# Peptides against a protein of PDB entry 2AKA: the designs that were tried, part 42

Target 1, 299 residues: chain A of PDB entry 2AKA
Amino acid sequence: MEDLIPLVNRLQDAFSAIGQNADLDLPQIAVVGGQSAGKSSVLENFVGRDFLPRGSGIVTRRPLVLQLVNSTTEYAEFLHCKGKKFTDFEEVRLEIEAETDRVTGTNKGISPVPINLRVYSPHVLNLTLVDLPGMTKVPVGDQPPDIEFQIRDMLMQFVTKENCLILAVSPANSDLANSDALKIAKEVDPQGQRTIGVITKLDLMDEGTDARDVLENKLLPLRRGYIGVVNRSQKDIDGKKDITAALAAERKFFLSHPSYRHLADRMGTPYLQKVLNQQLTNHIRDTLPGLRNKLQSQL

## One batch from the design tools (peptide; made by RFdiffusion4, then SolubleMPNN)

Design b1_p12_7_s1 (from b1_p12_7, 5 letters changed)
Fold by OpenDDE base, seed 2:
Structure b1_p12_7_s1 (fold): chain B 299 residues (1-299), chain A 12 residues (1-12)
Amino acid sequence: as target 1 above (299 residues)
Amino acid sequence: ILEKIDAIFDEF
């Protein structure tokens, strides 16, 4: 029996070839969160490489369908440039930037047309994520004044789908009750059935404060719970701190923190990756029979 | 393409 995630990846690729008219609600995980919430850092920590565009403001301007595939080799492939294998992840970053600019132009506009990136790596579990533009309230540069609503409308195209799981990324060093990620998740998933909470920046909380109640699922309960992660600081990124060393530091953080030590085995990026793989696999198993029946009724 | 999609579903 083939892995269910690669099977859905083949379906996604086939539907992408037909164009936007294939209204199949494929089982997927959409990544949502405010600007600077740490979404890109979470995705890069899964791969163990720096490969996503970085900067201030709206960095992700198109949906990025990130297909992680466990493999003995490490390389990336784009659907828009078939047959080109990328082994330098800086070239992957540059290709994302170039392909984004090709469609959106220089005005830092957004487009709903996805970029499809597949990453083969020995360091990943099979996992497909849709990275979505970060929610913002303030236009920057030549962005249209309604950019907040354009982003929201784009996100709604994904997160309103019944078979879409929502990875809601929220920074702990901000008011979690006001999290843009948790707000949009609550709008489309009021019972918290499809939402997985990720809490970033736990290392940046004020002394004497913690996110224990959130991580214990006591403050804003989600059926799928919350997972805390610690990403590299901007200083660590600029200093080229290795992601493997950062993951070791993350583990040490949870084990050494009085409020989180008892949760440490259910926290951190490796645990998040495992949980997402398992949840997506189970979700595919539950949804694919219904999708097949729908397809057969259209044929 | 629909036949290709159906063939992928048959692998499930």
Scores: peptide ipSAE 0.175, ipTM 0.832, DockQ to the pose 0.596
Fold by OpenDDE base, seed 3:
Structure b1_p12_7_s1 (fold): chain B 299 residues (1-299), chain A 12 residues (1-12)
Amino acid sequence: as target 1 above (299 residues)
Amino acid sequence: ILEKIDAIFDEF
């Protein structure tokens, strides 16, 4: 049996060529969270490269369908420029920025039209994620006054789909009761069947506080649970701190922290990647027979 | 295109 994730990737590429009007709900994971919650940092940590747009404000302005494929070689390919192999991940970042600006214009607006990026790497597990714009309440620069609602409407196009899993990214240094990610997840998945919680910024919590009860699934229970991660700081990113060194520091953080030591084997970026690969694979197995039947009824 | 999609499903 071929790997189910690459099979769905080919389906995603085919649907992207037809446009969003195909009523086929493909199994996928949508990444949701507030602005600066750490969504893009989690994706870069999976790849082990800096390749996503950076800056203040809304950085992700189009959905990014990120298809990770385990391979002996390392390169990236965009669906919009077939046959071009990118080996420099700075060129990947520049292409995302250019392709975003081509569609949205210069006003830092958003577009619901996805960018499809495939990354081949020996350092990744097979995994497909849809990075979505960060939820915000305050327009910045020349953004339209209704940008909050435009982002929300865009997210709803993905997360309302029955076969969409939700990776809800929340920072630990903020009240989880106010988490934009968990709020939108609760709205569309009130029973917590499709939602996976990611808790970032555990290293930035106030002294004498911890997220233990959250990570143990006691505070806001999700059927699929929570995974804590420690991302590079903005200073570490600007200083080009190596992602491999950051992953070692993350492991050390969980092992050395009194509140998290007992959870350390079920925390961190490598464990998150493994869990997402497994959950997506199982979700595809459960969903594809029903999708095939729906498609055949339309032919 | 729907036929191409169906062909991909046949690989499942």
Scores: peptide ipSAE 0.154, ipTM 0.819, DockQ to the pose 0.565
Fold by OpenDDE base, seed 4:
Order: sequence, then C-alpha cells, then structure tokens
Structure b1_p12_7_s1 (fold): chain B 299 residues (1-299), chain A 12 residues (1-12)
Amino acid sequence: as target 1 above (299 residues)
Amino acid sequence: ILEKIDAIFDEF
C-alpha cells in the first residue's frame, strides 16, 4: 500500500491548483499556538534546519502547508515555483518571506492563502503540517487593529474542519489554563478527540515547578495525549547551535529530570515526529474513504 | 482536475 501521507500531499497539491482548498476537508494537522509558543522551533527541529521566518510579533502571516518527505536527498520545493530546488534553507526562509509579502503587502497583514512547501530529507518522517499564524492580542507596527480577530478567523477555517487534527503548542513557563492553543482547541474540539498537546519550554519553568501532571494527561485530558519538547533557546539560535546537538540536549533533559525521567521515552521531538506520522497515517486511513464517496457524489 | 483527483483516490 502506498504511503498515505504522500497520497494526501498529491490531493492537497491538486486542490491548491484549483483554489478550492476550503471545500474539501482533507485529513491534515493544523499547528496552533500563541506567538512565541515555540511552534516554529518545533517544525524546524523536525527538519533539522533553520528555515522559518523569525522575529517578534506575527511571523507566520499565511498558512504554511509543510510537507515533509523522507528522501535520500535534502532539498525544498515550493508549489508556486515548481522545478526550483532549494538546498540552502536560508533561501527557503527568504522565499517564504517574499511570497508572504507579495500577497499581504508591506503592512504585515495576513492572508488565508496557503504557501505550499515540500521538504525532502533523509532526517524526516513523512509528515504534513499546516503552520498557522500565532495568536496575538496586540497589533504591532502597521497591523490592523482587528488583527487578533483576523488571525482567529483564519485559524477557525482550518480547525473547525472535522478531518483536521490540531497540534496545540503551549509553553510550560506560562499558565497552561490560559493557553491560547488549548483554548481554541477546546472551543472546536470540546471532547479532545482531534487535539495533540505539545508542551514547549519545559526547561524554562520556575525552580520547584514541573508539568508532570499535564504530560501524564491528568490536568487537561486529551484523547491523543501530550508530548513535551525542549527547543533551542533564543541564545542558542542566535549562536547557531546545531539542531542535532539541541535534540541530544533535549533527550538529556528528559532523562536527567526527576519529574520527567519516567516519561523520557515518550517525550522529545523525535518521538513527537513519530507519533504525528502514525496519527496522521491512521487518520488518513479512517477519513479518505468518506472523502472519496463525498467527491464521487459531487461528480 | 476532478478526474485527476479521482485518479489519486483510485490509488488508495
């Protein structure tokens, strides 16, 4: 049986070509979280490269359909510039920024029109994610005063779809009861059936505190559970700390931490990637027959 | 394009 994730990628590409991304509830994972929750770092840790826009405020301003494909070669391709292979991931970042600005203009506005990026790498599992703009409450720069609501409306276009899984990214060093990611997930998935929790910044928690109860799925239960990760610090990013070294440090963190040691084999970025691959594959298997029947009834 | 989509579904 062909890999189901590449099959859905071909469907996504075909639907993007017709501009009808909104009409077909394709099985997908939408990534949601507040600004600075660590979403970009989680995605970059999957690839092992720095390639996403960075900065203060709203960085992701268009949905990014990130298609990870296991391959013997490492390169990226955009759907909007087919045939151009990017091997420099700085150029990938620049293309995301340029293509974002082309559609949104210079005002740092947002657009619901996706960017489709495929990354081939020997270091990835097959996985497709839709990175969404970070939730914000305060407009910055030339952003419209209603930017918070524009972002929420954009997120709702994805996360309200029944076949959309939700990767809810929340920082551990903030009150998880107030997590923007978990709030929006609970609004559209009140039974926690479609939501996977990711807890970032576990290394930045106050001394004497831990997220053990959250990671053990005892505080805010999700059917699909929680996975803790440790991303590079901003200092490590600025210092160009290698992602592979950061992943080794993440493993060491979980193994050495008294509250997390017993969970260490079910934590960290590599485990998260594996779980997401498996969950997406199973979700595709469960949903595609129904989508096929729906499509055939419309033909 | 709909035919192409249907062909992709046939690979499932």
Scores: peptide ipSAE 0.130, ipTM 0.803, DockQ to the pose 0.603
Fold by OpenDDE base, seed 1:
Structure b1_p12_7_s1 (fold): chain B 299 residues (1-299), chain A 12 residues (1-12)
Amino acid sequence: as target 1 above (299 residues)
Amino acid sequence: ILEKIDAIFDEF
């Protein structure tokens, strides 16, 4: 039996070719969070490469359908340029920027049209994520004054779908009650059935504070729980700290922290990747028969 | 494309 995630990837690619991607309730994980919440860093930590656009403000301006595929070889492919294999992940970053600018222009606007990126790697589990634009309140550059609402409306097109799981990314060094990710998740999933919480920036919390109650699912309970991660600092990124060393530092952080040591085997990027693979696989198994019946009745 | 979609569903 083929892996269920690659099967859904083929469905996603086929539906993308007919222009109906936004209307299909395919089993997927949408990644939501405020600007600078650490969404892009979580995705790069799965791949083990720097390949996402970086900068101030809204960096992700189109949905990025990131299809991770376990393989013996490492390369990337875009759906918009089939047959071109990228082995330099800097070229992957440049292609995302170029393809974003091609559709949105120079005004730093947004577009609901997805970029489809497949990454083959020996370092990944099979996993598909939809990275969505970061929620913002302040327009930057030539962005329209209503950019906050445009982003919200774009996110709602994904997260309102019943078969959409929500990866809600929240920074620990900010008040969780003010989390943009958890607010939007609670609006469309009030019972917390479809939401997985990710808590970033645990290493940036004030001395004498911790997120233990959040990570133990005691503060804002989600059925699928919370997973804490530690991303590279901006100094680590600027210093070109490799992701492998960052993952080792993350493991050390959880093991050495008095508030998190007892949770350390259920924390960190490798555990998050495993949980997301399992959750997505199970979700596909549960939803795909119903989706098939619905589509066959419409054809 | 519809035939391709049906073929993918038949693999499930």
Scores: peptide ipSAE 0.144, ipTM 0.810, DockQ to the pose 0.521

Design b1_p12_7_s2 (from b1_p12_7, 6 letters changed)
Fold by OpenDDE base, seed 4:
Structure b1_p12_7_s2 (fold): chain B 299 residues (1-299), chain A 12 residues (1-12)
Amino acid sequence: as target 1 above (299 residues)
Amino acid sequence: IQKKIDEIFEEF
């Protein structure tokens, strides 16, 4: 049996080429969370490179279909410029920014039209994620006053689909009961069947507080559970701290923390990658037979 | 595209 994730990637590429990606309920993982929740850092930690747009406000302004492919070589390729291999991940960032601005203009608006990026790397597991714009309440710059609703409407196009898994990214240093990611996930997945919780910023919690009850799946139960991660600080990002060193620091954090030590083998970015690969593979296996039948009836 | 979809689903 061929790798199921690459098989679905070929379907995604075929449907993206005809502009029909929004109408198909392909088995996928949509990444949701508030602005500054740590979504971009989680995705970059999977690749081990800085390659996503950064800044204040809305950074992701188009859906990014990020296809991670395990390979002996390291390079990126965009669906809109096939055959161009990017080996400099700063050039990948610049291409995302340019391709975003080409469609949205300079007003920092959003577009539902996906960017399709494939990253080949020896450091990744096969994994496809759809990175979505961060939820916000406050327009920034020339953004329309209804930008919050435009983002929500865009997210709903993905997360309402039955075959969409939801990677809900929430910062631990904020009230988790008020998490935008967990709120939207609960709205479209009331039984927590499609949602995977990611808890970021565990290292930034107030002294004497912890997210143990959340990570143990006791506060807001999800069938697929929660995984805690520790991302680089903004200072570490600006200082170009190596992601490999950050992953070692993350492991040390969980092993040394009194509240998390017992969970340490089920925490951190490398464990999250494994879980997402396994869950996506299983989800594809379960959904593809039904999708085949649906497509054959519509064509 | 139909042919490509069919080819992909034949591999499943």
Scores: peptide ipSAE 0.068, ipTM 0.764, DockQ to the pose 0.615
Fold by OpenDDE base, seed 5:
Structure b1_p12_7_s2 (fold): chain B 299 residues (1-299), chain A 12 residues (1-12)
Amino acid sequence: as target 1 above (299 residues)
Amino acid sequence: IQKKIDEIFEEF
């Protein structure tokens, strides 16, 4: 069953090689959320490495097709530089930044052209995610005045596809009714059939408040439910706090918290990764029989 | 590419 994700990865790579990636309704998970919602931190927690661009403003500026592959070895490879194996994940970060800047320039603009990154690791489940630019309302620096709409249009290219699952990342320390992730998900998936909710920053909620009703799927019901996670703080990231230690702290957070203790076995990054692997695998199984005929008609 | 697609789907 886990072999279905690598099968789709081979399709993705074949189509990326011909420039058709954006138009294909391949079974995939698009990661959506507001700026600083914690999207890239969730992905790094899956890998157990710091490897995504960091900074103020729009961090992800191109779609990042992140193919996680369970392997006995740990290394990364890019589709744009085949044959180069990266074992230093700081070099992976630098390559993402360089390849982003090559296409977007230094103005912090965006491009719809994907970066394809594969990570082999013993610490990952087979999983493919598309990290998308964070939704923002305020242009910064040399960003175009319409950057909000450019990001939205880019996200819509992915999330409108019927075979796209949506990982909607929302911070708990903001009003969920104002969640950019859940708004865009509700627009394209009004019945909540394709959307998985992720609630970040549960550790940053005001004292005496909790996200229990959200996590129990009572506030804005999604068929696929919600999973709470605790990411490293920006200070912990800057201080290079070990992700393994952060995952242990996340588990402790859920187990010790009065409002979340009863949910603790259905919370946290390892559970999220497992759910996403299962959901994607099942989704591939359901979609592949029809996809063969569709792909043959589009070529 | 079509051949490669067919090969991939034959493994399914």
Scores: peptide ipSAE 0.111, ipTM 0.797, DockQ to the pose 0.689
Fold by OpenDDE base, seed 3:
Parts: sequence; structure tokens; C-alpha cells
Structure b1_p12_7_s2 (fold): chain B 299 residues (1-299), chain A 12 residues (1-12)
Amino acid sequence: as target 1 above (299 residues)
Amino acid sequence: IQKKIDEIFEEF
């Protein structure tokens, strides 16, 4: 069963090489959420490395097809830099920034053209995610005044596809009814069939408040449910707090919290990674037979 | 490309 994700990765690479990425309904997980919702932090916690661009405003400006592959060795490879192995994850971050700027220019604009990154690691499960630009309402710097709509249109190219699963990332310290992630997910998946909820910033909720009803799938039901996570704070990131230590602190948070202790075995980043691997594998199994027939008719 | 796609799907 673990071989189905690498199978789809080979399809993704083949189609990326011919420029047909936008028209293909490959089984994938698109990551959506507002700016600062914690999307990039969730992905970095899966890898156990700091490797994604950071900053204020729109950080992710191109789709990042992140292919995680369980391996005995740790290194990264870009599809645009074939044969170059990256072992320094700071160099991975710099390459993402440089390749983004090469296509978008210095105006911090966006491009729908994906960056394809494969990470081999002993610390990952086989998993492919598409990190998408964070939804924003306010242009910053030299960004075009319609940047909100440009981001929305880019996200819609992915999330409207029938075989696209949606990882909707929402912060717990904000009103869930105003979640940009859940709003876009409900627009394209009104029955909640393709959407997985991730609730971040559970550690930043006001005293006497909790997200228990959300995490128990009682407030805004999704067929695939919700998983709570605790990411490193910006202070912890700037202080280079170890991700392994952060994952131990996340486990302790759920176990010690009165509202979440009964859910603790179905919460946290390691459980999220396992669930995403399983759900993607099952989704591939269900969709590939029909996709073969569609692809043969389009080529 | 079609041959490569077919080869990939034959492994499924």
C-alpha cells in the first residue's frame, strides 16, 4: 500500500516535465489557509527541518509540490535542478526563494507555476502535499491591489479538481466561522467529502476557551474530521527551537489539557502525518483506475 | 509520454 504515493509522484513528475500540471486531476492534497494560519509550520514539522521561506505577508508565492519519501538518507531534490542533492535545508530554503523570485520578479507577485520539491528522510512517511499561497485581504509593499483575487484564482485551480483533497488549516485563536480555509473548502466541497480540518494555535487560545467541539467534529462537521496541532511560536522559530523538542511539547500539551486529554491519541503532528498518508493512499487506490481512462483520452 | 504513463499504470 505504501507504494501508491511514489506511483503518483512518478505521474506528477512526468506531467510537470511537459507543463500539463494545471489540467490534470491527479489525487493530491492541497494545503489552504489564511496568512499566518500555520501551514508552512505544519509542513516543516513533518520534515523536522526549517526549509520553507519565512517572513511577513505573502511568504508562499508559488504552489510547492512537496513530495515526502521515507528513506535511510536525508536530502532534497528539485525537479528544476535535476541531479543536485541538497543536504543543507537552509540551501533548500534559499533555492525556493531564488526560484520564486526568478519567475515572479522582485515585486512579491505570485505565479501558478509549481515548484516541485522531493525530500528523502528517515523521519517522514510517504506523503505528497501542495502548499498554496496564504489567503490575504490586504496587499503589502508593491503587490498588485487585486492580489487577494489572484491568490483565490490560483487556489481554485487546485481545490476545484474532483481528486484534490483539501487540508484546511485554521487557527484556533480566531473565529472558526471566519476561517478563510473552511470558507474556500465549503465553496468547492459543500458536503465536506474532500476536506480535512487542521486546527493550529490551540496553545494561544484565551483562558477558559477551547476548541473541543470543533475537534470532536460537532461544530462544523467534516466527513474526514479535524486534527489539532501545536506549532512552534515565531519566537521559538527565531530562537531555533528544535522541532523534535516542539513535537514532545505538543504531545505534553494535549495530554495535560483538561479539554483535549481524551483526544490526545488522535491529535498532534505525528498523528496528522499518519492520517494524511493513510487517506492519500486510500484516495489514490479509489481514483487511479478512473484516472487511467481519463488520461488515455486526453493524450 | 503515453508509454511512460502506461508503464506506471501497469505497476498498479
Scores: peptide ipSAE 0.116, ipTM 0.799, DockQ to the pose 0.716
Fold by OpenDDE base, seed 1:
Structure b1_p12_7_s2 (fold): chain B 299 residues (1-299), chain A 12 residues (1-12)
Amino acid sequence: as target 1 above (299 residues)
Amino acid sequence: IQKKIDEIFEEF
């Protein structure tokens, strides 16, 4: 019996090879959030490596299908360069940048064509996520004036699919009622059935404020609830703070915070990874009985 | 591609 997530990964790879990416209703998790919401940092914390492009503005300009596979060895592989094993995660970052630029050109444009990256690691659970471009309102550089709408249209190609789960990433240091992630999730999932809330930047909230009501699922209820995480600060990133040390600091944050201590066992990156693995596995199991017939009808 | 889909589902 093959694990359900690897099975769907093989389907994703097969369809990506024929150019049918966004059109298929595969069981998947799309990651949505505003620019600088902390999406890329959450993904890097799962891997325990710095490997995603960094910068100001729109960093993710193509969908990134990130396939995490538990393995005894650590390496990465791209679908567009099969047989090349990457053991240096800086080279992984550079390949994402190069492959993005190859398709989008130099004008910081976007493309709906995914990059497929598989990471084998002893430190990951089996998990597939589709990292999507961050929602933005202001064009930067040579971006078209309608870039906000182009990003939204790209996100809608994924999040409108019934088998798409939505990982809505929102920063705690911003008004949650204004969360771009929760707005788009509410548009396509008005009953909150497909949405998992992630609250980042809990360590950057104003003194005397907390996100307790959000994390307790009392403010904006989602069926799948909310998970708080603490990413590395920009100072920690610039200082090359190890992700393992950051995960220990995250655990300490939740345990020491008066508002979050009682939630600490249901918070943080390791718990989020477990929940996402379980949610995706269960979602695949529920979807598979109809998937074969649906896929055959879409071809 | 249909053959490949069927092969993947047969392994399940």
Scores: peptide ipSAE 0.121, ipTM 0.801, DockQ to the pose 0.664

Design b1_p12_7_s3 (from b1_p12_7, 5 letters changed)
Fold by OpenDDE base, seed 1:
Formats: structure tokens, C-alpha cells, sequence
Structure b1_p12_7_s3 (fold): chain B 299 residues (1-299), chain A 12 residues (1-12)
């Protein structure tokens, strides 16, 4: 019996080859968040590598279908350049940038056409995530004045699908009531059935404040709850702090914090990865029979 | 592609 996540990866690749990427309600997890919410850092922490584009403003300009596959070897492959194995993750970053620019041009525009990236690693669980452009209110550079709406419309193409789970990434150092991620999730999932909350930047909260009530699922209840994570600081990123060391620091943060110690076993990036693997696996099991019937009726 | 999809669903 093949793992269900690799099975859906094969479906995603097959449908991508025929240009139907946005039209099929495949069981997937869409990652949503405001710009600088820590979304890309969460994904890099799963891989244990720096491989996503970095910068100010809109960094992700196309959906990135990130397929993590547990393997004895470490390498990456793109669907648009089959057979090329990337072992240098800087080259992976450069390929994402180049392939983004090839479709969007130089004007920092967006495109709804996904980039499909598969990462094989001994350090990952099987997990597929769709990284979506960060929500923004202010156009930068040559971006059209309606870029906020273009991003929202792109996100809606994914998150409105009934088989789409939503990973809503919100920073703790901002008012959660103003979270762009939770707002869009609430719009399409008003009962909080499809949404998983991720709270980033817990280490950047004002002294004497905490996100305990959020993490305990008491403030804005989601059926699937919230998971807190601590990403590398900008100083840590600039200093090339190893992600493994950052994960150890994250564990220490939760264990040492008076407000979070009791939650520490249900917090952090490794726990988030396990939860997402389990949630996606179960979601695939529940949705694939219905998807098969729909496809057979359309053929 | 249809045959490939069918094979994938047969493995499920």
C-alpha cells in the first residue's frame, strides 16, 4: 500500500501536465498569510534548508506546490525540468526565482500557474503544501495598484475548494483579530473545519504579553487548533544560523516560557510537521473516493 | 494521462 501523500503527488503532477491545476479539488493544504507572517520560514524549517526566495514585499509570486518526500537521499526536482536533480538548495532558490520571472516578467507581477517542487530528504515527513503569495495592501515597484485584489483572487481559487485545508499563518506580535490569514480562512471556512492555525513570532511578542489563549484554542476556536512555532530571527538568517540549531532553540523557548511550558509537546516545527502529515493523510483517505467518482463521471 | 490517473486510483 503506497503512502497516500505520494499517491496524490502523482495526481497533482498528472493534472499539472494537462494545465488543470486550479480546476481540480485535490486534497491539499494551502498556506495563507500576510507578507512577513513567517510563512516561507515555516516551509524552510520543514526541509532544514534555505531554498525559498527572500526579499521585501511580495516574494512568492506564483503558487509553489511543495512536495516533501521522505527519502534516504537529499535532492530536489522541479516538474518543469524533469530529470534535473538539485543537491544545492541555493540552485533550488535560483530556479524558483528564474521560473517565476519567466512567467511573471520583470514587473513583480503574479501568476496563478503553480511551480511544482519535490524535495526528497531524510529529514522530512511526507507532506505537500501549496505556498501562496503573501497578502499585501501596498503595491511595490511596478506592481499594479490592484495587486491586493489579484493576490486575494488567486488565494480564493485554492481556499474555496472544499478539499483544500488551510494553513493560516499569523504572527503573534500583531493583533490576531487583524490577521489576514484568519480573515480569509473565516470567509471560506466560517465554522473553522478546514483551517489549521500557525502562530509565528512568539519570541517577538511584547514583554508581559503571551499568546496562551490563542494556542489553547480559547480566543478564536478552530476545530483543528493552533500550533505555535519560533522561526529564525532576521539576525539569525543573516548570520546563517543553522536550521537544526534553530529547532533546538524553538524547543527550548517553549519549555522555558512560563505561559507555554505546558503546551511544549504540542508546539514547534517538528510537531507541526507531524500534525500536517497526519491531517493530510486522513484528509486524502476521506476525499479520494469522492474524487474518483467525480473524475469517472467526467470521463 | 487518463490511463495514468486510472492506475493511480487502482492503487488506492
Amino acid sequence: as target 1 above (299 residues)
Amino acid sequence: IQEEIDKIFEEF
Scores: peptide ipSAE 0.124, ipTM 0.814, DockQ to the pose 0.555
Fold by OpenDDE base, seed 4:
Structure b1_p12_7_s3 (fold): chain B 299 residues (1-299), chain A 12 residues (1-12)
Amino acid sequence: as target 1 above (299 residues)
Amino acid sequence: IQEEIDKIFEEF
């Protein structure tokens, strides 16, 4: 049986080419979280490269269908410019920014039209994620006053679909009961069947506090559980600290922390990648027969 | 595109 994730990637590419991606309930993982929750850092840690737009406010302004493909070579390719291989990930970032601005203009508005990016790398597992705009309450710059609702409406187009898994990214150094990611996930998945929790910024928690109860799935139970990660600091990002070194530091963090040591083998970015690959593969296996029947009935 | 979709589902 062929790898199911590449098979669904071909479906995604075919449907994106006809502009029908919004109408099909393809098995996918949508990434949700507040601004500065650490979503971009989680995705970049999977690739081991800096390639996502950075800044204050709304950074992701279009859905990014990120297709990670295990390969002997390292390069990126966009669906909108097939055949162009990007080996410089700064050029990948610039292309995302340019393609975003081409559709949204300079007003920092949003668009529901996806960007499709495939990354081939020896450092990735096969995994497809849909990165979505960060939830915000405050318009920045020339953003429309209703930007919060525009973002929510865009997120709802993805996360309300039955075959959409939700990667809910929440920072541990903020009140998790107030997490925008967990709130939206609870709204559309009240039984926690489709949601995977990611807890970032565990290294930035106040002294004497920990997220142990959350990570042990005791506070806000999700069927698919929670995985803690430690991302690079903004200083480390600005200083171009190597992601491989950051992943080693993350492992050391969990192993050395009294509250997390017992969980360390079920924490961190490499474990998250494995879990997401497995969960997506299983989810595709479970959903594709039903999707096939639905498509055949619409023809 | 329909032919490509059909081919993909034949491989499944």
Scores: peptide ipSAE 0.109, ipTM 0.807, DockQ to the pose 0.521
Fold by OpenDDE base, seed 2:
Structure b1_p12_7_s3 (fold): chain B 299 residues (1-299), chain A 12 residues (1-12)
Amino acid sequence: as target 1 above (299 residues)
Amino acid sequence: IQEEIDKIFEEF
């Protein structure tokens, strides 16, 4: 049986070529979270490269359809630049920034038009994620005063779709009851059937506090549960700390922490990547027969 | 594109 994720990637590319990307309920995982929740860092940790836009405020300003493909070679390709192989991931970052600015202008506005990026790597599992703009309440710079609403509206275009899984990214060092990710997920998935919780910044919790109850799925139960991760700090990112070293530190964190040691084999970025690959594969298997029937009735 | 979609679904 061929890998189902690459099969859906071909569908995504075909539908992107006809401009229907926004209207199709393809099986996908949308990544949602507040600004600085650690969404982009989780995606970079999967690739093992720094390639996403960085900065303060809204970093992701267009949906990024990130197609990870296991390969013997390492390179990236954009759907808008077919045949151009990027081997320098700084050039990938610059292309995302340039293509974002080309559509949104220089005012840090947002656009619902996706950027489609495929990354071939020996270090990834087959996985497709849609990175979405970080939720915010405060406009910055020349952003429109309704930017919060514009972001929410954009996110709703993805997360309201029945075949959309939601990767809800929440920082542990903030009140989970106030998580923008879990709020929007609960709005569109009140029974927690489509939502996967990711808890970041576990290493930044106050001394004597932990997220054990959350990670054990006891506080705010999700059918698909929660996975804790430890991302690089902003200082580590600015200092160009190696992602491989950060992943080793993450493993050490979970193994050494009294509250998380018993969960350590079900935590961390490598486990998250595996779970997402499996969940997406199973979700595709469950949804594609119904999607085929819908498409055949509409065409 | 429809032919491509059909081929993709035939592989499934």
Scores: peptide ipSAE 0.136, ipTM 0.821, DockQ to the pose 0.521
Fold by OpenDDE base, seed 3:
Structure b1_p12_7_s3 (fold): chain B 299 residues (1-299), chain A 12 residues (1-12)
Amino acid sequence: as target 1 above (299 residues)
Amino acid sequence: IQEEIDKIFEEF
């Protein structure tokens, strides 16, 4: 049986080439969360490279369709730069920034037009994610005063689609009841059928507090459950701390923590990547027959 | 493009 994720990647590329991205309900995972929730760090931890734009405020300003492909070689390709192979992931970051600025201008505005990036690596499982702009309440710099609503409207274009799974990224060091990610997920998926919870910043919780009840799916139940992760700190990122060393530290965190040791085999970035690969594969299997019938009736 | 889409779905 051919790998279903590469099959959907070919469909995504074909539909992106014709500009029909908005009308097609392709099986995909949209990544949602507040600014600084750790979304970009989760994606970089999957690749094992620093390649996403960084900074204060709104960093992701266009949807990023990130197609991870297991390969013997490591390189990246953009759909807008066909035939150019990137082996330096700093150049990948610079290309994302340049292509973002080309469309949005210098005002740090947003655009709903996706950037399509494929990463080939021996260190990844086959997985496609759509990284979306972080939800914010406060405009910064020259951002329009309605930027919060512009971001929300952009997210809604993805997460309202029936075949869209939602990776809801929430920090543990903030009240989960106030999670922008879980709030938007509950609005469009009230039964929690399409939502996967990711809890970041478990290492930054106050002493004597833990997210055990959340991670055990007891506080705010999701059918697809929750997975805890520990990302590099901003200091570790600025210091260029190796992602492999960070993944080892994450494993040690879960194994050594009194509240999480019993969950340790169902936590962390490698487990999250495996679960997302499996869930996306199964979701594609379930949705593609219906999508084929719909497309044949519309074309 | 339709022919390409059809080929992709034939592989499924």
Scores: peptide ipSAE 0.125, ipTM 0.813, DockQ to the pose 0.617

